# Peptides against a protein of PDB entry 5VVV: the designs that were tried, part 37

Target 1, 276 residues: chain A of PDB entry 5VVV
Amino acid sequence: FLCGVVEGFYGRPWVMEQRKELFRRLQKWELNTYLYAPKDDYKHRMFWREMYSVEEAEQLMTLISAAREYEIEFIYAISPGLDITFSNPKEVSTLKRKLDQVSQFGCRSFALLFDDIDHNMCAADKEVFSSFAHAQVSITNEIYQYLGEPETFLFCPTEYCGTFCYPNVSQSPYLRTVGEKLLPGIEVLWTGPKVVSKEIPVESIEEVSKIIKRAPVIWDNIHANDYDQKRLFLGPYKGRSTELIPRLKGVLTNPNCEFEANYVAIHTLATWYKSN
Target 2, 276 residues: chain A of PDB entry 5VVV as posed
Amino acid sequence: FLCGVVEGFYGRPWVMEQRKELFRRLQKWELNTYLYAPKDDYKHRMFWREMYSVEEAEQLMTLISAAREYEIEFIYAISPGLDITFSNPKEVSTLKRKLDQVSQFGCRSFALLFDNIDHNMCAADKEVFSSFAHAQVSITNEIYQYLGEPETFLFCPTEYCGTFCYPNVSQSPYLRTVGEKLLPGIEVLWTGPKVVSKEIPVESIEEVSKIIKRAPVIWDNIHANDYDQKRLFLGPYKGRSTELIPRLKGVLTNPNCEFEANYVAIHTLATWYKSN

## One batch from the design tools (peptide; made by RFdiffusion4, then SolubleMPNN)

Design b1_p11_5_s3 (from b1_p11_5, 6 letters changed)
Fold by OpenDDE base, seed 5:
Structure b1_p11_5_s3 (fold): chain B 276 residues (1-276), chain A 11 residues (1-11)
Amino acid sequence: as target 1 above (276 residues)
Amino acid sequence: DVKEKARKAAL
């Protein structure tokens, strides 16, 4: 069971010292996972093709080593979906080389994110792939196998919540393709019925699990404030029954952008996790 | 939902 934090918000990323402090807190609270997915990290998303500099490599190696020191699984995410051509073998090779570099930093767990992108394929991809889901699954499976089938590999679908599913969760051709064609060792990220789910009913997890043919990892936006930085979400982790725990592969909270605001959010997630 | 519109509008 993956339990911890995803740094998955838009806005100023946390500094390395905040991330190290997070790992100390995660260990202390018996949480085990950190997903590196800061939307405004240039080499994560907008410039995903660009290799890390020597200085950036040293910082990431230090961060990954700190996660290991605190027994936290460090998952490196990349979001190539803004401008990748899935059918172009040069793009696939570029993605492989980027993840090879991160593997050299001592990273062993990875994520491919296709959230918050346009649902339209380019003309070249339409000639090769039957659908957008087929294109995403093809590259995800290829990368997963290329990396030697790492113990933890995550996929974030473009339809990552109930409100993004067409026509709905149980009938989505996109999620059906993901469930049928994504390799069984790859985990699927999900935010619940909505992008920011006030509640995540057990029945909603059973519905999505059926179509994706696996238990999801919750990307939990309950405390996310990137959409309204005038607000801080300081309340406890709530609206999730502990009955979800045996039906999930994990829960990763995507909290407030303001690092110091997240004590209650993360601590109460830990209490929730240990109460089952 | 206002929240769903706002994450896309922060782009």
Scores: peptide ipSAE 0.164, ipTM 0.852, DockQ to the pose 0.205
Fold by OpenDDE base, seed 4:
Structure b1_p11_5_s3 (fold): chain B 276 residues (1-276), chain A 11 residues (1-11)
Amino acid sequence: as target 1 above (276 residues)
Amino acid sequence: DVKEKARKAAL
């Protein structure tokens, strides 16, 4: 069971010292996972093709080493979906080289994120792939196999919540393709019925699990505030039955952008997890 | 939902 934090918000990424403090807190609270997915990290999303500099490499190596010191699984995410051409072997090779560099930093766990992108494939991809889901699954499977089938590999679908599924969760052709074609060792991220789910009913997890043919990892936006810079979510982790735990592969909370605001959010997630 | 639109509009 993956339980911890995803740094997955828009806005100023956390500094390395905040991330190290996070790992210390995660260990103390018996949480085990950090997903590196800051939307405004340039080389994560907008400039995903760009290799890390020597200085950036040293910082990431230090961060990954710190995660290991605190027994926290460091998952490196990349979001190539804004401008990748899935059918272009050069794009696939560029993605491989980027993940090879991160592997050299000592990272062993990875994620490919296709959240918050348009469903429109370019003309070249439409000639090769029958759907957007087929394109995403193809590259994800290829990268997963290329990396030697890492123990932890995550996929974030473009339809990552109930409200983004067309026509709905159980009938989504996109999620059906993901379930049928994504290799079984790859985990699927999900935010619940909504992007920011006030509640995640058990039945909603059973529904998505059936179509994706696996238990999801919850990307939990309950404490996310990137959509409203005037608000801090200081309340407890709630609206999730502990009956979800045996039906999930994990829960990663995507909390407030302000690192200092997240004590209650993360601590109460840990209490929830240990209450099962 | 206004929140869902706002998170996508930060795109």
Scores: peptide ipSAE 0.158, ipTM 0.849, DockQ to the pose 0.206
Fold by OpenDDE base, seed 3:
Structure b1_p11_5_s3 (fold): chain B 276 residues (1-276), chain A 11 residues (1-11)
Amino acid sequence: as target 1 above (276 residues)
Amino acid sequence: DVKEKARKAAL
């Protein structure tokens, strides 16, 4: 069971010292996972093709080593979906080279994120792939196999919550393709009925699990505040029954952008997880 | 929800 934090917000990424402090807190609270997915980290999303510099490589190696020291699984995410051409073998090769570099930093766990992108494929991809889901699954499976089938590999769908599913969760052709074609060793990220789910009912997890043919990892935006800079959510982790735990592969909270605001968010997630 | 749209519109 993956339990911890996703750094998955828009806005200023956390600094390396904040991330190391996070790992210490996660270990202390018996949480086990950190997903590196900061939307405004340039080489994560906007410039995903660019290799890390020598200086950036040293920082990432140090961060990954710190995660290992605290027994935290470091998952490196990349978000190529803004401008990748799925049918272009050069783009696939560029993605492979980027993940090879991160593998050399000692990273063993990875994620491909296709959240918050346009649902339209380019003309070249439409000639090769039957749908957007087929394109995403194809590259995800290829990368997963290329990396030697790492123990933890995550996929974030473009339809990552109930409100983004067309026509709905159980009838989504996109999620059906993901469930049928995504290799079984790849985990699927999900935010619940909504992007920011006030509640995640058990029945809603049973519904999505059926179509994706696996238990999801919850990307939990309950404490996210990147959508409203005037808001801090300082309340406890709530609106999730502990009956979800045996029905999930994990829970990763995407908390407030302000690192110091997240004590209650992360601590109460840990209490929730241990109450099962 | 306006909040859900705002997160997606921060694109």
Scores: peptide ipSAE 0.159, ipTM 0.840, DockQ to the pose 0.204
Fold by OpenDDE base, seed 2:
Structure b1_p11_5_s3 (fold): chain B 276 residues (1-276), chain A 11 residues (1-11)
Amino acid sequence: as target 1 above (276 residues)
Amino acid sequence: DVKEKARKAAL
């Protein structure tokens, strides 16, 4: 069971010292996972093709080593979906080289994120792939296999919550393709009924699990505040029954952008997880 | 939902 934090917000990423402090807190609270997915980290998303510099590599190696020291699984995410051409073997090779570099930093767990992108494929991809889901699954499977089938590999769908599913969760052709074609060793991120779900009912997890043919990992935006910089979400982790735990592969909270605001959010997630 | 639109509009 993956339980911890996704740094998955828009806005200023956490500094390396905050991330190390996070790992210490995660260990102390018996949480086990950190997903590196900061939207405004240039080489994560907008410039995903760019290799890390020597200095950036040293920082990431240090960060990954710190996660290991605190027994926190460090999952490196990349979000190539803004401008990747899925059918272009050069793009696939570029993605492979980027993940090879991160593997050299000692990273063993990875994620491909296709959240918050347009559903439109380019003309070249339309000639090769039957749908956007087929394109995403193809590259995800290829990367997963290329990396030697790492123990933890996550996929974030473009339809990552109920409100983004067309026509709905249970009938989504996109999620059906993901469920049918995504290799079984790849985990699927899910956010619940909404982008910011007040509640995540058990029935909603059963519904999505059926179509994706696996228990999801929750990307939980309950404490996310990147959409409203004037608000801090200081309340407890709530609106999730502990009956979800046996139906999930994990829960990763995407909390407030302000690192210092997240004590209650993360601590109460830990209490929730241990209460099962 | 306004929150869903706001998170996507931060794109």
Scores: peptide ipSAE 0.171, ipTM 0.854, DockQ to the pose 0.207

Design b1_p11_5_s4 (from b1_p11_5, 5 letters changed)
Fold by OpenDDE base, seed 5:
Structure b1_p11_5_s4 (fold): chain B 276 residues (1-276), chain A 11 residues (1-11)
Amino acid sequence: as target 1 above (276 residues)
Amino acid sequence: SVKEKMRKAAL
């Protein structure tokens, strides 16, 4: 069971010292996972093709080593979906080289994120792939196999919540293609019925699990404030029954942008996880 | 909701 934090917000990323402090807190609270997915990290999303510099490599190696020191699984995410051409072998090879560099930093767990992108394929991809889901699954399976089938590999679908599914969760052709064609060792990220789910009912997890043919990992936006920086979400982790735990592969909370605001959010997630 | 609009509007 993956339980911890995703740094998955828009806005100023956390500094390396905040991330190391997070790992100490995660260990202390018996949480086990950190997903590196900061939307405004240039080489994560907008410039995903760009290799890390020597200085950036040293920082990432230090961060990955710190995660290992605190027994935290470090998952490196990349978001190529803004401008990748899925049918172009050069794009696939560029993505492989980027993940090879991160693997050399000692990273062993990875994620491909296709959240918050346009649903339209380019003309070249339409000639090769039957749908956007087929294109995403093809590259995700190829990368997963290329990396030697790592123990933890995550996929974030473009339809990552109930309100993004067309016509709905149980009838989505996109999620059906993901469930049928995504390799069984790849985990699927999900935010619940909404982008920011006040509640995640058990029945809603049973519905999505049926179509994706696996238990999801919850990307939990309950404490996310990137959409309203005038608000801090200081309340406890709530609106999730402990009956979700045996029906999930994990829970990763995406908390407030302000690192100092997240004590209650993360601590109460840990209490919830231990109450099963 | 305002929440669903803003993640897409930050693009």
Scores: peptide ipSAE 0.139, ipTM 0.849, DockQ to the pose 0.161
Fold by OpenDDE base, seed 3:
Order: C-alpha cells, then sequence, then structure tokens
Structure b1_p11_5_s4 (fold): chain B 276 residues (1-276), chain A 11 residues (1-11)
C-alpha cells in the first residue's frame, strides 16, 4: 500500500530542504511514499525533453539518496502530454533518455502523467492510434517495459476523476481502453468523483476499479489549494472510510502549496491509514 | 465547481 505525499500542485515547487524535511516527517509518521510531480518544475512538464544539468543532477541524486535514507519510496513523475507526438519514435526515444538519466540518479520508481491536457490528438497520432487512450497506453507500456518493469510504475489518466469521464466512469471508452490495454503491473492514479473530492464513497472506488481492472492509487486533492490562493485547508483528512484501504493500491495526498501548512493534512492521513 | 475547473484552467 503506497501512503504519503504527491508534490503535484501548480505554483512554486518545494525546495530540496523542504522535501528532505518531508521525508523525515513521512518516516516518523510511518508513511512510505513521495511522488515528485511539481507542475511548474520546468523539466517535469513544460520542458520534459530537456536533460538535467550537472547541478540539477547533483540535487536530484542528493534528494533520491535522502528519500532512501528515510525509507521513503521516491517516485519520479514526468508529464509529456502537453506537446508529445505519441507516434514519433524520436519523442519516445527522448522520453527514454530522460528516464535513463533519472535512473542513473538511483531512482527506481516512475510515473507517466497525462492529467490536465487536451483530449485531441495531432493528425499524425490519429493515423497511428485508434484513440487518445490507445496512444497513451502504447507509450506507457513501452516505457514500463524499457525500464525493466520497475516494481512501482504509475499512470495518471486524462480522465482522472468521475466528472472528467465521458459519458460516465462505468461507460468511459477511454477508461475501458486503459483497463484493457495498460499492463497489469502499472498502477492508475485517481482523484475520486471530482478533482477535489469532499467524499470518496466505497461504491465509487468499486465502479472505477471495475473499468480499469485494478485497485487505483488515490491522488487526493482534499488539502490542495493551488486552485485558490485565498484558500488554506487546515482541516483533518476526512470523508474517506477506512473501508477504502483494502480496495486501494494507495493514497497520496496533494497538499497545500505552503509546505508549513501541511502538518495536519499529512499527520491525519497517517492516523487514518493506521486506524485500519 | 470552480475548484474542478481551476486546475485545468491553469493550463
Amino acid sequence: as target 1 above (276 residues)
Amino acid sequence: SVKEKMRKAAL
């Protein structure tokens, strides 16, 4: 069971010292996972093709080593979906080289994120792939196999919550393709009925699990505030029954952008996880 | 809700 934090917000990424402090807190609270997915980290999303510099490589190696020191699984995410051409072998090769570099930093766990992108494929991809889901699954499976089938590999769908599913969760052709064609060793990220779910009912997890043919990892935006700079959510982790735990592969909270605001968010997630 | 739209609208 993956339990911890995703740094998955828009806005200023956390600094390396904040991330190391996070790992110390995660270990202390018997949480086990950090997903590196900061939307405004240039080489994560907007410039996903760009290799890390020597200085950036040293920082990432140090961060990954710190995660290992605290027994935290460091998952490196990349978000190529803004401008990748899925049918172009050069784009696939560029993605491979980027993940090879991160593998050399000692990273062993990875994620491909296709959240918050347009649902339209380019003309070249439409000639090769029968749908957007087929294009995403093809590259995800190829990367997963290329990396030697790492123990932890995550996929974030473009339809990552109930309100983004067309026509709905159980009838989505996109999620059906993901469930049928995504390799079984690849985990699927999900935010619940909404992007920011007040509640995640058990029945809603049973519904999505049926179509994706696996238990999801919850990307939990309950404490996210990147969408409203006037909002600080200091309340406890709630509206999730502990009956979800045996029905999930994990829970990763995407908390407030302000690192110091997240004590209650992360601590109450840890209490929730241990109460089962 | 406004909350659901703004994560996508930061694109």
Scores: peptide ipSAE 0.088, ipTM 0.820, DockQ to the pose 0.202
Fold by OpenDDE base, seed 2:
Structure b1_p11_5_s4 (fold): chain B 276 residues (1-276), chain A 11 residues (1-11)
Amino acid sequence: as target 1 above (276 residues)
Amino acid sequence: SVKEKMRKAAL
């Protein structure tokens, strides 16, 4: 069961010292996972093709080593979906080389994120792939196999919550393709009924699990504040039954951008997880 | 929701 934090917000990423402090807190609270997915980290998303510099590599190696020291699984995410051509072998090779570099930093767990992108394929991809889901699954499976089938590999769908599913969760052709074609060793990220779900009912997890043919990992935006910089979400982790735990592969909270605001958010997630 | 639009509009 993956339980911890996704750094998955828009806005200023956490500094390396905040991330190390996070790992120390996660260990102390018996949480086990950190997903590196900061939207405004240039080489994560907008410039995903760019290799890390020597200095950036040293920082990431140090960060990954710190996660290991605190027994926290460091999952490196990349978000190539803004401008990747899925059918282009050079793009696939570029993604492979980028993940090889991160693997050299000692990273063993990875994520491909296709959240918050347009559903439109380019003309070249339309000639090769039957749908956007087929394109995403193809590259995700290829990367997963290329990396030697790492123990933890996550996929974030473009339809990552109920309100993004067309026509709905249970009938989504996109999620059906993901469920049918994504390799079974790849975990699927899910955000619940909405981008910011006040509640995540058990029935909603059963519905999505049926179509994706696996228990999801929750990307939980309950404490996310990137959409409203004037608000801090200081309340407890709530509106999730502990009955979800046996129906999930994990829960990763995407908390407030302000690192210092997240004590209650993360601590109460830990209490929730240990209460099952 | 407004929140759903705002996360996508930070794109």
Scores: peptide ipSAE 0.160, ipTM 0.860, DockQ to the pose 0.207
Fold by OpenDDE base, seed 4:
Structure b1_p11_5_s4 (fold): chain B 276 residues (1-276), chain A 11 residues (1-11)
Amino acid sequence: as target 1 above (276 residues)
Amino acid sequence: SVKEKMRKAAL
């Protein structure tokens, strides 16, 4: 069971010292996972093709080593979906080389994120792939196999919540293709019925699990505030039955952008997880 | 909801 934090917000990424403090807190609270997915990290999303500099490499190696010291699984995410051409072997090779560099930093767990992108494929991809889901699954499977089938590999769908599914969760052709074609060792990220789910009913997890043919990892936006910089979410982790735990592969909370605001959010997630 | 549009509109 993956339980911890995703740094998955828009806005200023956390500094390396905040991330190390996070790992110390995660260990202390018997949580086990950190997903590196900061939307405004340039080489994560907008400039995903760009290799890390020597200085950036040293920082990431130090961060990955610190995660290991605290027994926290460090998952490196990349979001190529803004401008990747899925059918172009050069783009696939560029993504491979970027993940090879991160693997050399000692990273062993990875994620491909296709959240918050347009559903339209370019003309070249339309000639090769039957749908956007087929294109995403093809590259995800190829990268997963290329990396030697790492123990933890995550996929974030473009339809990552109930309100983004067309026509709905159980009838989504996109999620059907993901469930049928995504390799079984790849985990699927999900935010619940909504982007920011006040509640995640058990029945909603059973519905999505059936179509994706696996238990999801919850990307939990309950404490996310990137959409409203005037608000802090200081309340407890709630609106999730403990009956979800046996039906999930994990829960990763995407908390407030302000690192100092997240003590209650993360601590109460840990209490929730241990109450099962 | 307005909030669901805002994460996508930060694009």
Scores: peptide ipSAE 0.148, ipTM 0.854, DockQ to the pose 0.205

Design b1_p11_6_s2 (from b1_p11_6, 5 letters changed)
Fold by OpenDDE base, seed 3:
Structure b1_p11_6_s2 (fold): chain B 276 residues (1-276), chain A 11 residues (1-11)
Amino acid sequence: as target 1 above (276 residues)
Amino acid sequence: SVKERARKAAL
């Protein structure tokens, strides 16, 4: 069971010292996972093709080593979906080289994120792939296999919550393709009925699990505030029954952008997880 | 909701 934090917000990424402090807190609270997915980290999303510099490589190696020291699984995410051409073998090779570099830093766990992108494929991809889901699954499976089938590999769908599913969760052709074609060793991220789910009912997890043919990892935006800079959510982790735990592969909270605001968010997630 | 749209609109 993956339990911890996703740094998955828009806005200023956390600094390396904040991330190391996070690992210490996660270990102390018996949480086990950090997903590196900061939307405004340039080489994560907007410039995903660019290799890390020598200086950036040293920082990432140090961060990954710190995660290992605190027994935290470091998952490196990349978000190529803004401008990748799925059918172009050069783009696939570029993605492979980027993940090879991160593998050299000692990273063993990875994620491909296709959240918050346009649902339209380019003309070249439409000639090769039957749907957007087929294109995403194809590259995800290829990368997963290329990396030697790492123990932890995550996929974030474009339809990552109930309100984004067309026509709905149980009838989504996109999620059906993901469930049928995504290799079984790849985990699927999900935010619940909404992007920011006030509640995640058990029945809603049973519904999505059926179509994706696996238990999801919850990307939990309950404490996210990147959508409203005037808001801090300082309340406890709530609106999730502990009956979800045996029905999930994990829970990763995407908390407030302000690192210091997240004590209650992360601590109460840990209490929730241990109450099972 | 406004919240759901705001996260997408940060694109």
Scores: peptide ipSAE 0.144, ipTM 0.828, DockQ to the pose 0.205
Fold by OpenDDE base, seed 5:
Structure b1_p11_6_s2 (fold): chain B 276 residues (1-276), chain A 11 residues (1-11)
Amino acid sequence: as target 1 above (276 residues)
Amino acid sequence: SVKERARKAAL
């Protein structure tokens, strides 16, 4: 069971010292996972093709080593979906080389994210792939196998919540393709019925699990404030029954952008996790 | 929802 934090918000990323402090807190609270997915980290999303510099490499190696020191699984995410051509073998090779570099930093767990992108394929991809889901699954499976089938590999679908599913969760051709064609060792990220789910009913997890043919990892936006930085979400982790725990592969909270605001959010997630 | 629109509008 993956339990911890995803740094998955838009806005100023946390600094390395905040991330190290996070790892200390995660260990102390008996949480086990950090997903590196800061949307405004240039080499994560907008410039995903760009290799890390020597200085950036040293910082990431230090961060990954710190996660290991605190027994936190460090998952490196990349979001190539803004401008990748899935059918172009050069693009696939570029993605492989980027993840090879991160593997050399000591990273062993990875994620491919296709959230918050346009649902349209380019003309070249339409000639090769039957659908957008087929294109995403193809590259995800290829990368997963290329990396030697790492113990933890995550996929974030473009339809990552109930409100983004067409026509709905149980009938989505996109999620059906993901469920049927995504390799069974790859985990699927999900935010619940909504992008920011006030509640995540057990029945809603059973519904999505059926179509994706696996228990999801919750990307939980309950405390996310990137959509309204005039607000801080300081309340407890709630609206999730502990009955979800045996029906999930994990829960990763995507909290407030302000690092210092997240004590209650993360601590109460830990209490929730340990109460089952 | 307002929340769903706001995450996309921060793009």
Scores: peptide ipSAE 0.146, ipTM 0.850, DockQ to the pose 0.207
Fold by OpenDDE base, seed 2:
Order: C-alpha cells, then sequence, then structure tokens
Structure b1_p11_6_s2 (fold): chain B 276 residues (1-276), chain A 11 residues (1-11)
C-alpha cells in the first residue's frame, strides 16, 4: 500500500530541504511514499525532454538518497503530454534517455502523467493510434518494459476523476482502453469523483476499479490549494472511509503549496491509514 | 466545479 505525499501542485516547487524534512516526517508517521510531480519544475513538464545538468543531477541524487535513508519510496514522475508526439520514435527515445538519467541517480520507481492535457492527438499520432488512450498506453507500456518493469510504476490518466470521464466512469472508452491495454504491473492514479473531492465513496472506487481492472492509487487533492492562493486547507484528512484501504493500492495526498501548512493534512492521513 | 476549472486554468 503506497501512502504518503505527491508534490503535484502548480506553483513554486518545494526546495530540497523541505522535501528532506517531508521524508523525515513521513517516516516518523509511518508513511512510505513520495511522488515527485511538481508541475512548475521545468524539466518535469514544460521541458521534459531536457536532461538534468550536473548540478541538478547532484541535487536529485542527494534527494533520492535522502528518501532511501528515511525508507521512503521516491517515485519520479514526468509529464510529457503537453507536446509529445507518441508515434515519433525520437520522442520515445528522448523519454527513455531522460528516465535512464534519473535511474542513474538511484531512482527505481517512476510515473508517467497525462493529467491536465488536451485530448487531441496530432495527425501523425492519429495515423498510428486508434485513440489517445491507445497512444498513452503504448508509450507507457514501452517505457515500463524498457525500465525493466520496476516494482512501482504509475500512470496518471487524462480522465483522472469522475468529472473528466466521458460519458462517465463506467462507460469511458478511454478508461476501458487503459484497463484493457495497460500492463497489469502498472498502477493507475485516480483523484475520485472530482478534481477536488470532498468525499470519495467506496462505490466510486469500485466503479473505477472495475473499468481500469485494478485497484487505483488515489491522488488526493483534498488539501490542494494551487487553485486559490488566498486559501490554506488546514483541516484533517476526511471524507474517505477506511473501507477504501483494502480497495486501493495507495493514497498520495497532494497538499497545500506552502510546505509549512501541511502538518495536519499529512499527520491525519497517517492516522487514517493506521486506523484500518 | 469552480475548483476544477481553476486548477485547469492554472495550466
Amino acid sequence: as target 1 above (276 residues)
Amino acid sequence: SVKERARKAAL
């Protein structure tokens, strides 16, 4: 069971010292996972093709080593979906080289994120792939296999919550393709009924699990505040029955952008997790 | 929702 934090917000990423402090807190609270997915980290998303510099590599190696020290699984995410051409073997090779570099930093767990992108494929991709889901699954499977089928590999769908599913969760052709074609060793991120779900009912997890043919990992935006910089979400982790735990592969909270605001959010997630 | 649109509009 993956339980911890996804740094998945828009806005200023956490500094390395905050991330190290996070790992210490995660360990102390018996949480086990950190997903590196900061939207405004240039080489994560907008410039995903760019290799890390020597200095950036040293920082990431240090960060990954710190996660290991605190027994936190460090999952490196990349978000190539803004401008990747899925059918272009050069793009696939570029993605492979980027993840090879991160593997050299000692990272063993990875994620491909296709959240918050347009559903439109370019003309070249339309000639090769039957749908956007087929394109995403193809590259995800290829990367997963290329990396030697790492123990933890996550996929974030473009339809990552109920409100983004067309026509709905249970009938989504996109999620059906993901469920049918995504290799079974790849985990699927899910956010619940909404981008910010007040509640995540058990029935909603059963519904999505059926179509994706696996228990999801929750990307939980309950404490996310990147959409409203004037608000801090200081309340407890709530609106999730502990009955979800046996039906999930994990829960990763995407909390407030302000690192210091997240004590209650993360601590109460830990309490929730241990209460099962 | 407004929150969903706001998070997507930060794109």
Scores: peptide ipSAE 0.167, ipTM 0.856, DockQ to the pose 0.209
Fold by OpenDDE base, seed 4:
Structure b1_p11_6_s2 (fold): chain B 276 residues (1-276), chain A 11 residues (1-11)
Amino acid sequence: as target 1 above (276 residues)
Amino acid sequence: SVKERARKAAL
């Protein structure tokens, strides 16, 4: 069971010292996972093709080493979906080289994120792939196999919540393709019925699990505030039955952008997790 | 919701 934090918000990424402090807190609270997915990290999303500099490499190596020191699984995410051409072997090779570099930093767990992108393929991809889901699954499977089938590999679908599924969760052709074609060792991220789910009913997890043919990892936006800079979410982790735990592969909370605001959010997630 | 659109509109 993956339980911890995803740094998955828009806005100023956390500094390395905040991330190290996070790892100390995660260990102390018996949580085990950090997903590196800051939307405004340039080489994560907008400039995903760009290799890390020597200085950036040193910082990431230090961060990954710190995660290991605190027994936290460091998952490196990349979001190539804004401008990748899935059918272009050069794009696939560029993605491989980027993940090879991160592997050299000592990272062993990875994620490919296709959240918050347009559902439209370019003309070249439309000639090769029958759907957007087929294109995403193809590259995800290829990368997963290329990396030697890492123990932890995550996929974030473009339809990552109930409200983004067309026509709905159980009938989504996109999620059906993901379920049928994504290799079984790859985990699927999900935010619940909504992007920001006030509640995640058990039945909603059973529904998505059936179509994706696996238990999801919850990307939980309950404490996310990147959509409203005037608000801090300081309340407890709630609206999730502990009956979800045996039906999930994990829960990663995507909390407030302000690192200092997240004590209650993360601590109460830990209490929730240990209460099962 | 407005919130769901706001998160996507930061794109």
Scores: peptide ipSAE 0.142, ipTM 0.845, DockQ to the pose 0.207

